Peptides against a protein of PDB entry 9IZ0. Designs and how they scored, part 57

Target 1, 345 residues: chain A of PDB entry 9IZ0
Amino acid sequence: ITCLGSNGHTYKQLVKGGNDDLRQDAVMEQVFEQVNGFLRSYRKTSQRNLSMRTYKVIPLALKTGVIEWVQDTIPLGEYLDSAHKVYHPKEWSLSTCRKLIAEKQMEDLETRLKVYDLVCRHYRPVFRHFFLESYADPVQWFTTQTNYARSTAVASVLGHVLGLGDRHGQNILIDKTSGEVIHIDLGIAFEQGKKLPVPECVPFRLTRDVVDGMGITGVEGVFRRCMEFTLETLRREEDSLLSVLEVLRYDPLFSWLISPLRRMKKQKMQLENFNQPESGNITTDASRDPKIQRNNVSGESEAERAILKVRQKLSSTLSVEASVGELIRIAQDPSYLALMFCGWS

## One batch from the design tools (peptide; made by RFdiffusion4, then SolubleMPNN)

Design b1_p11_6_s1 (from b1_p11_6, 4 letters changed)
Fold by OpenDDE base, seed 4:
Structure b1_p11_6_s1 (fold): chain B 345 residues (1-345), chain A 11 residues (1-11)
Amino acid sequence: as target 1 above (345 residues)
Amino acid sequence: MSPIVKELLEE
């Protein structure tokens, strides 16, 4: 929809309806705004304008809401698929790569690593071209690439700390004006990505294309340092962050667990991304709404476990540099990336 | 199993 604001400007809005509960997205955006407060208060992060890009989410009902349409954005995965066809027209298609990975999903790690390496050889990174295409001015190019590395670093630390799942290329927008990343579809948090049909084993998305966008320095430049400053800020503000999360523990509308419906939808989307639609009308009569007896007792113990896991991720047992180094290592480890449905790009 | 994956597992 398009709304006319009281300021006379028109705002495009996304009306989301059906089976998605936007309350979790709205809450995660509120957590990001609080974290942005911490990042603004800390000299090392404020001097770099470190922030998580946010958007407005207004849940109207359990299954309906309005989302701010983030203008001038493109999904990372949409750009990468398009750019790969242009820059590497002789390499494998995204569908071919997905099919090969899917065909080996149930195999051992060694077999999955071989297929991942093969896919990597036939699907080279292209995300550097986003900045080269979009910004003819060298200052704009450098600024936007720097903003990309900064925003990706903030999002990576927050994604790890909050246990954000479902971080595929369609859930990461790139702002064409600023170069910043915007994370959308926040309804998988607090390690619930590990409960997906394809478990997320990486702390955040740091695939070859995500790194390729950082330019010549890759992870060792702006990205690493901005991760360190972000993690240092979050460790300093641990009690403040945990207090924000404790408020959510008592929110009867917040769910610390992935809803069965959202899990099933993500399962279908994962399977549909592997199967080209051969036109088989499987009318699955979805008419049996199982009465979700909310066992209230299970929710509190899951909230406590989630908050404990956030605290553990903020632990000062390792230095900030050592913690960030290990996170970067794990996020780039082929043994984890080969387990993902799209770990190569 | 795609033909390509079959060839690579037979090498």
Scores: peptide ipSAE 0.000, ipTM 0.303, DockQ to the pose 0.042
Fold by OpenDDE base, seed 3:
Structure b1_p11_6_s1 (fold): chain B 345 residues (1-345), chain A 11 residues (1-11)
Amino acid sequence: as target 1 above (345 residues)
Amino acid sequence: MSPIVKELLEE
């Protein structure tokens, strides 16, 4: 829809209806706004303007709401598919790569690693070109690439700490003006990504194209340092962050678990993206909404486990540098990326 | 030197 604001400007808004609960997205955006408060209060993060980009989500009902349309953005996955055709027209298509990974999804790790390596050799990174194409001024180019590395670092730390899932290239927007990343569709958090049909085994998305956007320094420049400063800030504000999350424990509308319906929808979307022919009508007679007796006991136990995992991820047992170093290592490890839905891009 | 280039050399 397009809304006329009280300021006389027209705003595009996405009305989402049907089967998606936007309350989780709205809550995660509120958590990001609180974290942005901590990042602004801490000198090391404030001087670098470190923030998680946020957008407004207004849930209107259980399965209906309004989402702010983030202007001047492009999905990372849309850019990468278009750019790869331009810069590497002799390499494999995204559909070919996806098909090969899917065909080996049930195979052993060694076989999956061989297929991952094969795909990586026939699908090279292109995301550096986003900055080269978009910015003719060298100062603007450098600023936007820096903003990309900074915003990706913040999103990576927050994504790890909060256990954000479903971080595929369509759920990551790039701001064409600032170069910053915007994470959308936040309905998979607190490690519920591990419960997806393809389990998420990495702490955050740090694929070859995500690194290619950071320029010549890759992860060893602005990105690593901004991850360190972000994690240092979150460790300092641990009690404040945990207090924000504890409020969600008492929200009867918040779900710490991925709904079976959302899991099935994500499964179907994954299968459709693999061009697997529709195996026949699973007429899931959706009429038996099992009375989810939300055993309140199960919700509280999952909330407590989620908060405990956040606390564990904020532990000062390792230095900030050692913790960030290990996160970067795991996020780039082929043994985890080969298990992912799109670990090559 | 732009402030940003200076900041990146200090990072």
Scores: peptide ipSAE 0.005, ipTM 0.361, DockQ to the pose 0.014
Fold by OpenDDE base, seed 5:
Structure b1_p11_6_s1 (fold): chain B 345 residues (1-345), chain A 11 residues (1-11)
Amino acid sequence: as target 1 above (345 residues)
Amino acid sequence: MSPIVKELLEE
């Protein structure tokens, strides 16, 4: 829908209804705004304008709400699919790569690694070209690439700490003006991504194309240092962050659990959206969701486990540099990336 | 094994 504001400006809004619970997105956006308060209060993060990019979510009912349309953005996955066709027209298609990974998804780690490595040789990263195409001025190019590395670092630390899942290329927007990342569809958090049919085995998305967008230094320099400053800030504000999460424990509207039906449907819809040409209105009649009596006892125990896991991730047992170094290593490790869902590569 | 790697493998 398009709304006219009291200021005379027109605002595009997304109305979602039927199957998506927007309450989780709205709550995660509130947590991000609190974290942005901590990042603004700390000199090392404030001097670099470190923030999680946010958008407005207004839940109207259990399965209906209004979402702010993030203007001047493109999904990372949409850009990458188009750019690979232009820059590497003789390499494998994204569909071919996904098919090969999917065909081996039930095989052993060694077989999955061989297929992942084979795909990597026939599908080279291209995301560096986003900055070269979009910004003819060298100062804008450098500024936007720096903003990309900074925003990706904040989102990576915060995504790890809060256990954000489903970070495929369609759920990450790139701002074409600032170069910053915006994470959307926050309906998988607090390690619920590990409960998907294909578990998420990486702390955040740090694929070859995500690294290629950081330029010649890759993960070294701006990205690593901004992860360190973000994690240092979150450790300092641990009690404040945990207090925000404890309020959510008692919110009867918040769901700490992804439903079994939603788990199956998310990865299936990701497969179906890759195989269908644009035209199919699949009105799946969602009328028979059985009233699973929410045993209130299960929700409180999951909230407590989620908060405990956040506290563990903020532990000062390792230095900030050692913790960030290990997170970067794991997020880039082919042995974990080869275990991911075929839509992740 | 780092605590982070242990947590990724124990789930």
Scores: peptide ipSAE 0.005, ipTM 0.393, DockQ to the pose 0.034
Fold by OpenDDE base, seed 1:
Structure b1_p11_6_s1 (fold): chain B 345 residues (1-345), chain A 11 residues (1-11)
Amino acid sequence: as target 1 above (345 residues)
Amino acid sequence: MSPIVKELLEE
């Protein structure tokens, strides 16, 4: 929809209905606004304008609401698919790479690593070109690439701490003006991504293309330092952050668990992206309702477990540098990336 | 187009 604001400006908005609970997105955006408060108060983060990019979410009902349309953005995955066709027209298509990874999804880790490495050789990183194409002025190029590395660092720390899942390239927008990342579809949080049919094993998305966008310094430049400053800020504000999350524990509208329906929908979408419509009438006899034993693990016990896991991730047992170093290592480890739906780009 | 935006346009 398009709305006329009281200021006379026209705003494009997305009406979302049917199957997705926007209350989780709205709550995560509220948590990000509070964290942006902490990042503004701390000198090391404030001096670098470190923030999580946010958008407005207005839930109207259980499964209906309005989302702010983030102007001048593109999904990372949409840019990458287009750019690979331009810069590497002789390499494999994204669909070919996806097919090969899916065909080996049930195989051992060694076989999956061999296929991942094979895909990586036939699908090279291209995300550096986003900045070179979009910004002819060297100052704008450097500024936007720096903003990308900064915003990706903030989002990586927050994504890890809050256990954000479903961080594929279609759920990460790039702002064409600032170079900043915007994370969308926040309905998988607090480690619920590990309960997906393809479990998320990385703390955040740090694929070869995500690193390629950081330029010649990769992770060892602006990105690492901004992760360290962000984690240092969150550790200082641990009690404040936990207090915000405790308010959500008592929100009867907040779901700490991925709904079975949302899990099934994500499963179906993962499978349908592999099936070109060969016309085979597979009469799936939908009649076997698996009696999902409702283990009534009280929603309170899952909230408490989620908050405890946030506290554990903010622990000062390791230095900030050691913690960030380990997170970067795990996020780039081929043994985890080879297990993902799209770990090569 | 994100899969989410595509699905939201098909409902």
Scores: peptide ipSAE 0.000, ipTM 0.284, DockQ to the pose 0.086

Design b1_p11_6_s2 (from b1_p11_6, 4 letters changed)
Fold by OpenDDE base, seed 3:
Structure b1_p11_6_s2 (fold): chain B 345 residues (1-345), chain A 11 residues (1-11)
Amino acid sequence: as target 1 above (345 residues)
Amino acid sequence: MSPFVKKLLEE
């Protein structure tokens, strides 16, 4: 929809309906605003303008709401698919790469690693070109690439701490003006990504293209340092962050569990990306809403487990540098990346 | 709006 604001500006809004509960997205956006408060309070983070980019989510009902359309953005996955065709027209298509990974999804780790390496050799990173194309001025280029590395670092730490899942290239927007990342579709949190049909085994998305966008220093530049400052801030504000999450425990609208329907939808999307569009009108008569007897007792136990995992991720047992180093290592490890869904590459 | 979401928007 398009709305005229009281300020005379026209705002594009996304009306989302169907099986997606926007209440989870709205809550995660509020957690991000609180974290942005913490990031503004500390000199190391405020001097770098470290923030999670947020957008407005207004749940209207259980399965419908309005989402702010983030202007001047492009999905990372949309840019990458277009850019690969331009910069590497002799390499494999994204569809070919995805097909090869999926054909081996049920194979052993060694076979999946060989296919992942094969795909990596025939599908090279291109995301550096986003900054080179978009910003003719060297100062703008450097600023936007720096903002990308900063925002990706914040999102990576928050994504790990909150256990954000479903971080495929369509759920990460790039702001074409600032270079910042915006994470959308936040309905898989608190490690529920590990309960997907293909489990998410990495703490956050740090694929070759995500690293390529950071420029010549890759992860060892602005990104690592901004992850360290973000994690340092979250550890200092642990009690504040946990207090925010404890209120979610008592939110009857919040779901600590991925819905079976959302899990099935993600499974179908994972399968349909491989089958040609046979126009089978499967009228799934979705009319039988199984009365999900939310056993309240199970919800509280999952909330408590989620909060405990957040606390464990904020533990000072390891230094900030050691913790960030390990997160960066795991997020780039081919042994985990090769196990991911074919749409993750 | 959940009571939590309301409280967090009022902070």
Scores: peptide ipSAE 0.000, ipTM 0.262, DockQ to the pose 0.021
Fold by OpenDDE base, seed 4:
Structure b1_p11_6_s2 (fold): chain B 345 residues (1-345), chain A 11 residues (1-11)
Amino acid sequence: as target 1 above (345 residues)
Amino acid sequence: MSPFVKKLLEE
């Protein structure tokens, strides 16, 4: 929909209806705004304008709400699929790569690594071209690439700490004006991504294309330093962050668990992304709504476990530099990326 | 319609 604001400006808004509870997205956006408060208060992060890009989410009902339309954005995965066709027209298609990875999904790690390496050789990174195409001015190019590395660093630390899942290229927008990343579809948090049919084994998305967007320094430039400053800020504000999360523990509307329905839907979408639609009319008679009695007792124990994991990720047992170094290592490790739905791009 | 909008409407 398009709404006219009281300021005379027109705002595009997305009305989402169906099966997704936007309350989780709205809550995660509130957590990001609180974290943005911490990032603004800390000198090392404020001097770099480090922030998580946020958008407005207004839940209207259990399964309906309004989302701010983030203007001038493109999904990372949409850009990458288009750019690979332009820059590497002789390489494998995204569908070919997906198929090969899927065919080996049940195989051993060694076999999956061989297929991942094979896919990587036939599907080269292209995300550097986003900045080269979009910005003819060298200052704008450098600024937007820097903003990309900064925003990706913030999102990577927050994604790890909050255990954000489903971080595929369609859930990461790139702002065409600022170069910043915007994370969307926040309905998988607190390590619930590990409960997906294809478990997310990486702390955040740091695939070859994500790194390629950082330019010549890759992860060893602005990205690493901004991760360090972000993690340092979150460790300093641990009690404040945990207090925000404790409020959510007592919110009867907040779900610390991925709903069975959302899990099944993500499963179906993963499978449909592997199968080109041969036109089979599967009439799924989905008429049995099981009255899931929410056992409240299970929710509190999961909230406590989630908060404990956040605390553990903020632990000062390792230096900020060592912690960030290990996170970057794991996020780029082929042994984890080969297990992912789309770990090569 | 953006693939993002399509995804969000199909979700």
Scores: peptide ipSAE 0.000, ipTM 0.298, DockQ to the pose 0.079; fails the geometry check
Fold by OpenDDE base, seed 2:
Structure b1_p11_6_s2 (fold): chain B 345 residues (1-345), chain A 11 residues (1-11)
Amino acid sequence: as target 1 above (345 residues)
Amino acid sequence: MSPFVKKLLEE
């Protein structure tokens, strides 16, 4: 829809209806705004304008709401598929790569690693070209690539700490003006991504294309240092962050568990994306909500476990540098990426 | 309505 604001400007908005509970997105956006407060208060993060990019989410009902249309953005996955066809027209298609990985999904880890390596050799990174194409001015190019590395570092730390799942290339937008990342569809948090049909085993998305966008330094320099400053800030504000999450424990609108319906929908979309090359907007009208009696006792125990895991991830048992180093290592480990959906791009 | 959604509608 397009809305006329009281300021006379027109705003595009997405009306989302169906089986997605937008209250989770709205709550996660609130957590990000609080974290942005912490990042602004700390000198090392404020001097670098470190922030999680946020968007407005207005839940209207259990399964309906209005989402701010983030202007001048493109999904990372849409850019990568298009750019790969231009820069590597002799390499394998995304559909060929997906098919080969899917055909080996039930095989042993060694076989899956061999297929992942084979796919990686026939599908090379292209995301560096986003910055080279979009910015003719060298200062603007350097600034936007720096903003990408900074925003990706913040999102990676927050994604790990809050256990954000479903971080595929369609749920990561790139701002064409600033180069910053915007994470959308936040309804899988607190490690519920590990409960998906294809478990998410990495702390955040740090695939070859995500690294290629950081330029010549890759994960070193700007990205690593901004992860360190972000994690240092979150460790200082641990009690403040945990207090925000404790408020969510008592929010009757928040669900600490992935709904069985959302799990099945994501499974179906994964299977359909293996069989069809075209990204059609499949409005699956799954109108049958079984009245799952929410056993309140199970929700409270899962909230407590989620908060405990956040506290454990903020633990000062390791240095900030050691913790960030291990997170970067795990996020790039082929043994995890070979098990994931689209871990090669 | 969560206090957040209320605040978001007041902004």
Scores: peptide ipSAE 0.000, ipTM 0.290, DockQ to the pose 0.022
Fold by OpenDDE base, seed 5:
Structure b1_p11_6_s2 (fold): chain B 345 residues (1-345), chain A 11 residues (1-11)
Amino acid sequence: as target 1 above (345 residues)
Amino acid sequence: MSPFVKKLLEE
């Protein structure tokens, strides 16, 4: 929909209805706003304008709400598919790569690694070209690439700490003006991504193209340092962050559990959106959700486990540098990336 | 495999 604001400006908004619970998105956006408060309070983070990009989510009912349309953005996955066809027209298509990974999804780790390495040789990174195409001025190019590395670092730390899942290329927007990343569809949090039919085994998305966008220094520059400063800030504000999450434990509007049906449907929709670019609104009549009696006892135990996992990730047992170093290593490790869903590559 | 990695896979 398009709404006219009281300021005379028109605002595009997404009305989402049906099976999508927007309350999780709204809650994660509130947590990001609080974290952005912490990042503004510390000199190391504020001097770098470190923030999680947020958007407005207004739940209207249990399964209906309004989402702010993030203007001047493109999905990372949409850009990468388009750019790869331009820069590497003799390499494999994204559909070919996904098919090969999917065909081996039930095989052993060694077989999956061989296929992942094969795909990597026939599908090279292109995301550096986003900055070269979009910004003719060298100062704008450098500024936007720096903003990309900064925003990706903040999102990576927050994504790890809050256990954000479903971080495929369609759920990560790139702002064409600032170069910043915006994470959308936050409906998988608190490590519920590990409970998908194909578990998410990495702490955040740090694929070859995500690294390629950081320029010549890759992870060993702005990105690593901004992750360190973000994690240092979150460790200092641990009690404040945990207090925000404890309030959400008692929010009757918050669902700490993704239903098994919603888990299956998200991965199926990921497969369907990748196989059919043009086929219209199949309104599958999902009218018969059986009345799953919400055993309140199960939600409270999962909230406590989620908060405990957040506390464990904020632990000072390792230095900030050691913790960030290990997270970056794991997020790029082919042995984890080869286990991911075929839509992750 | 780092003890941290082992824990990340076993949890």
Scores: peptide ipSAE 0.000, ipTM 0.222, DockQ to the pose 0.033

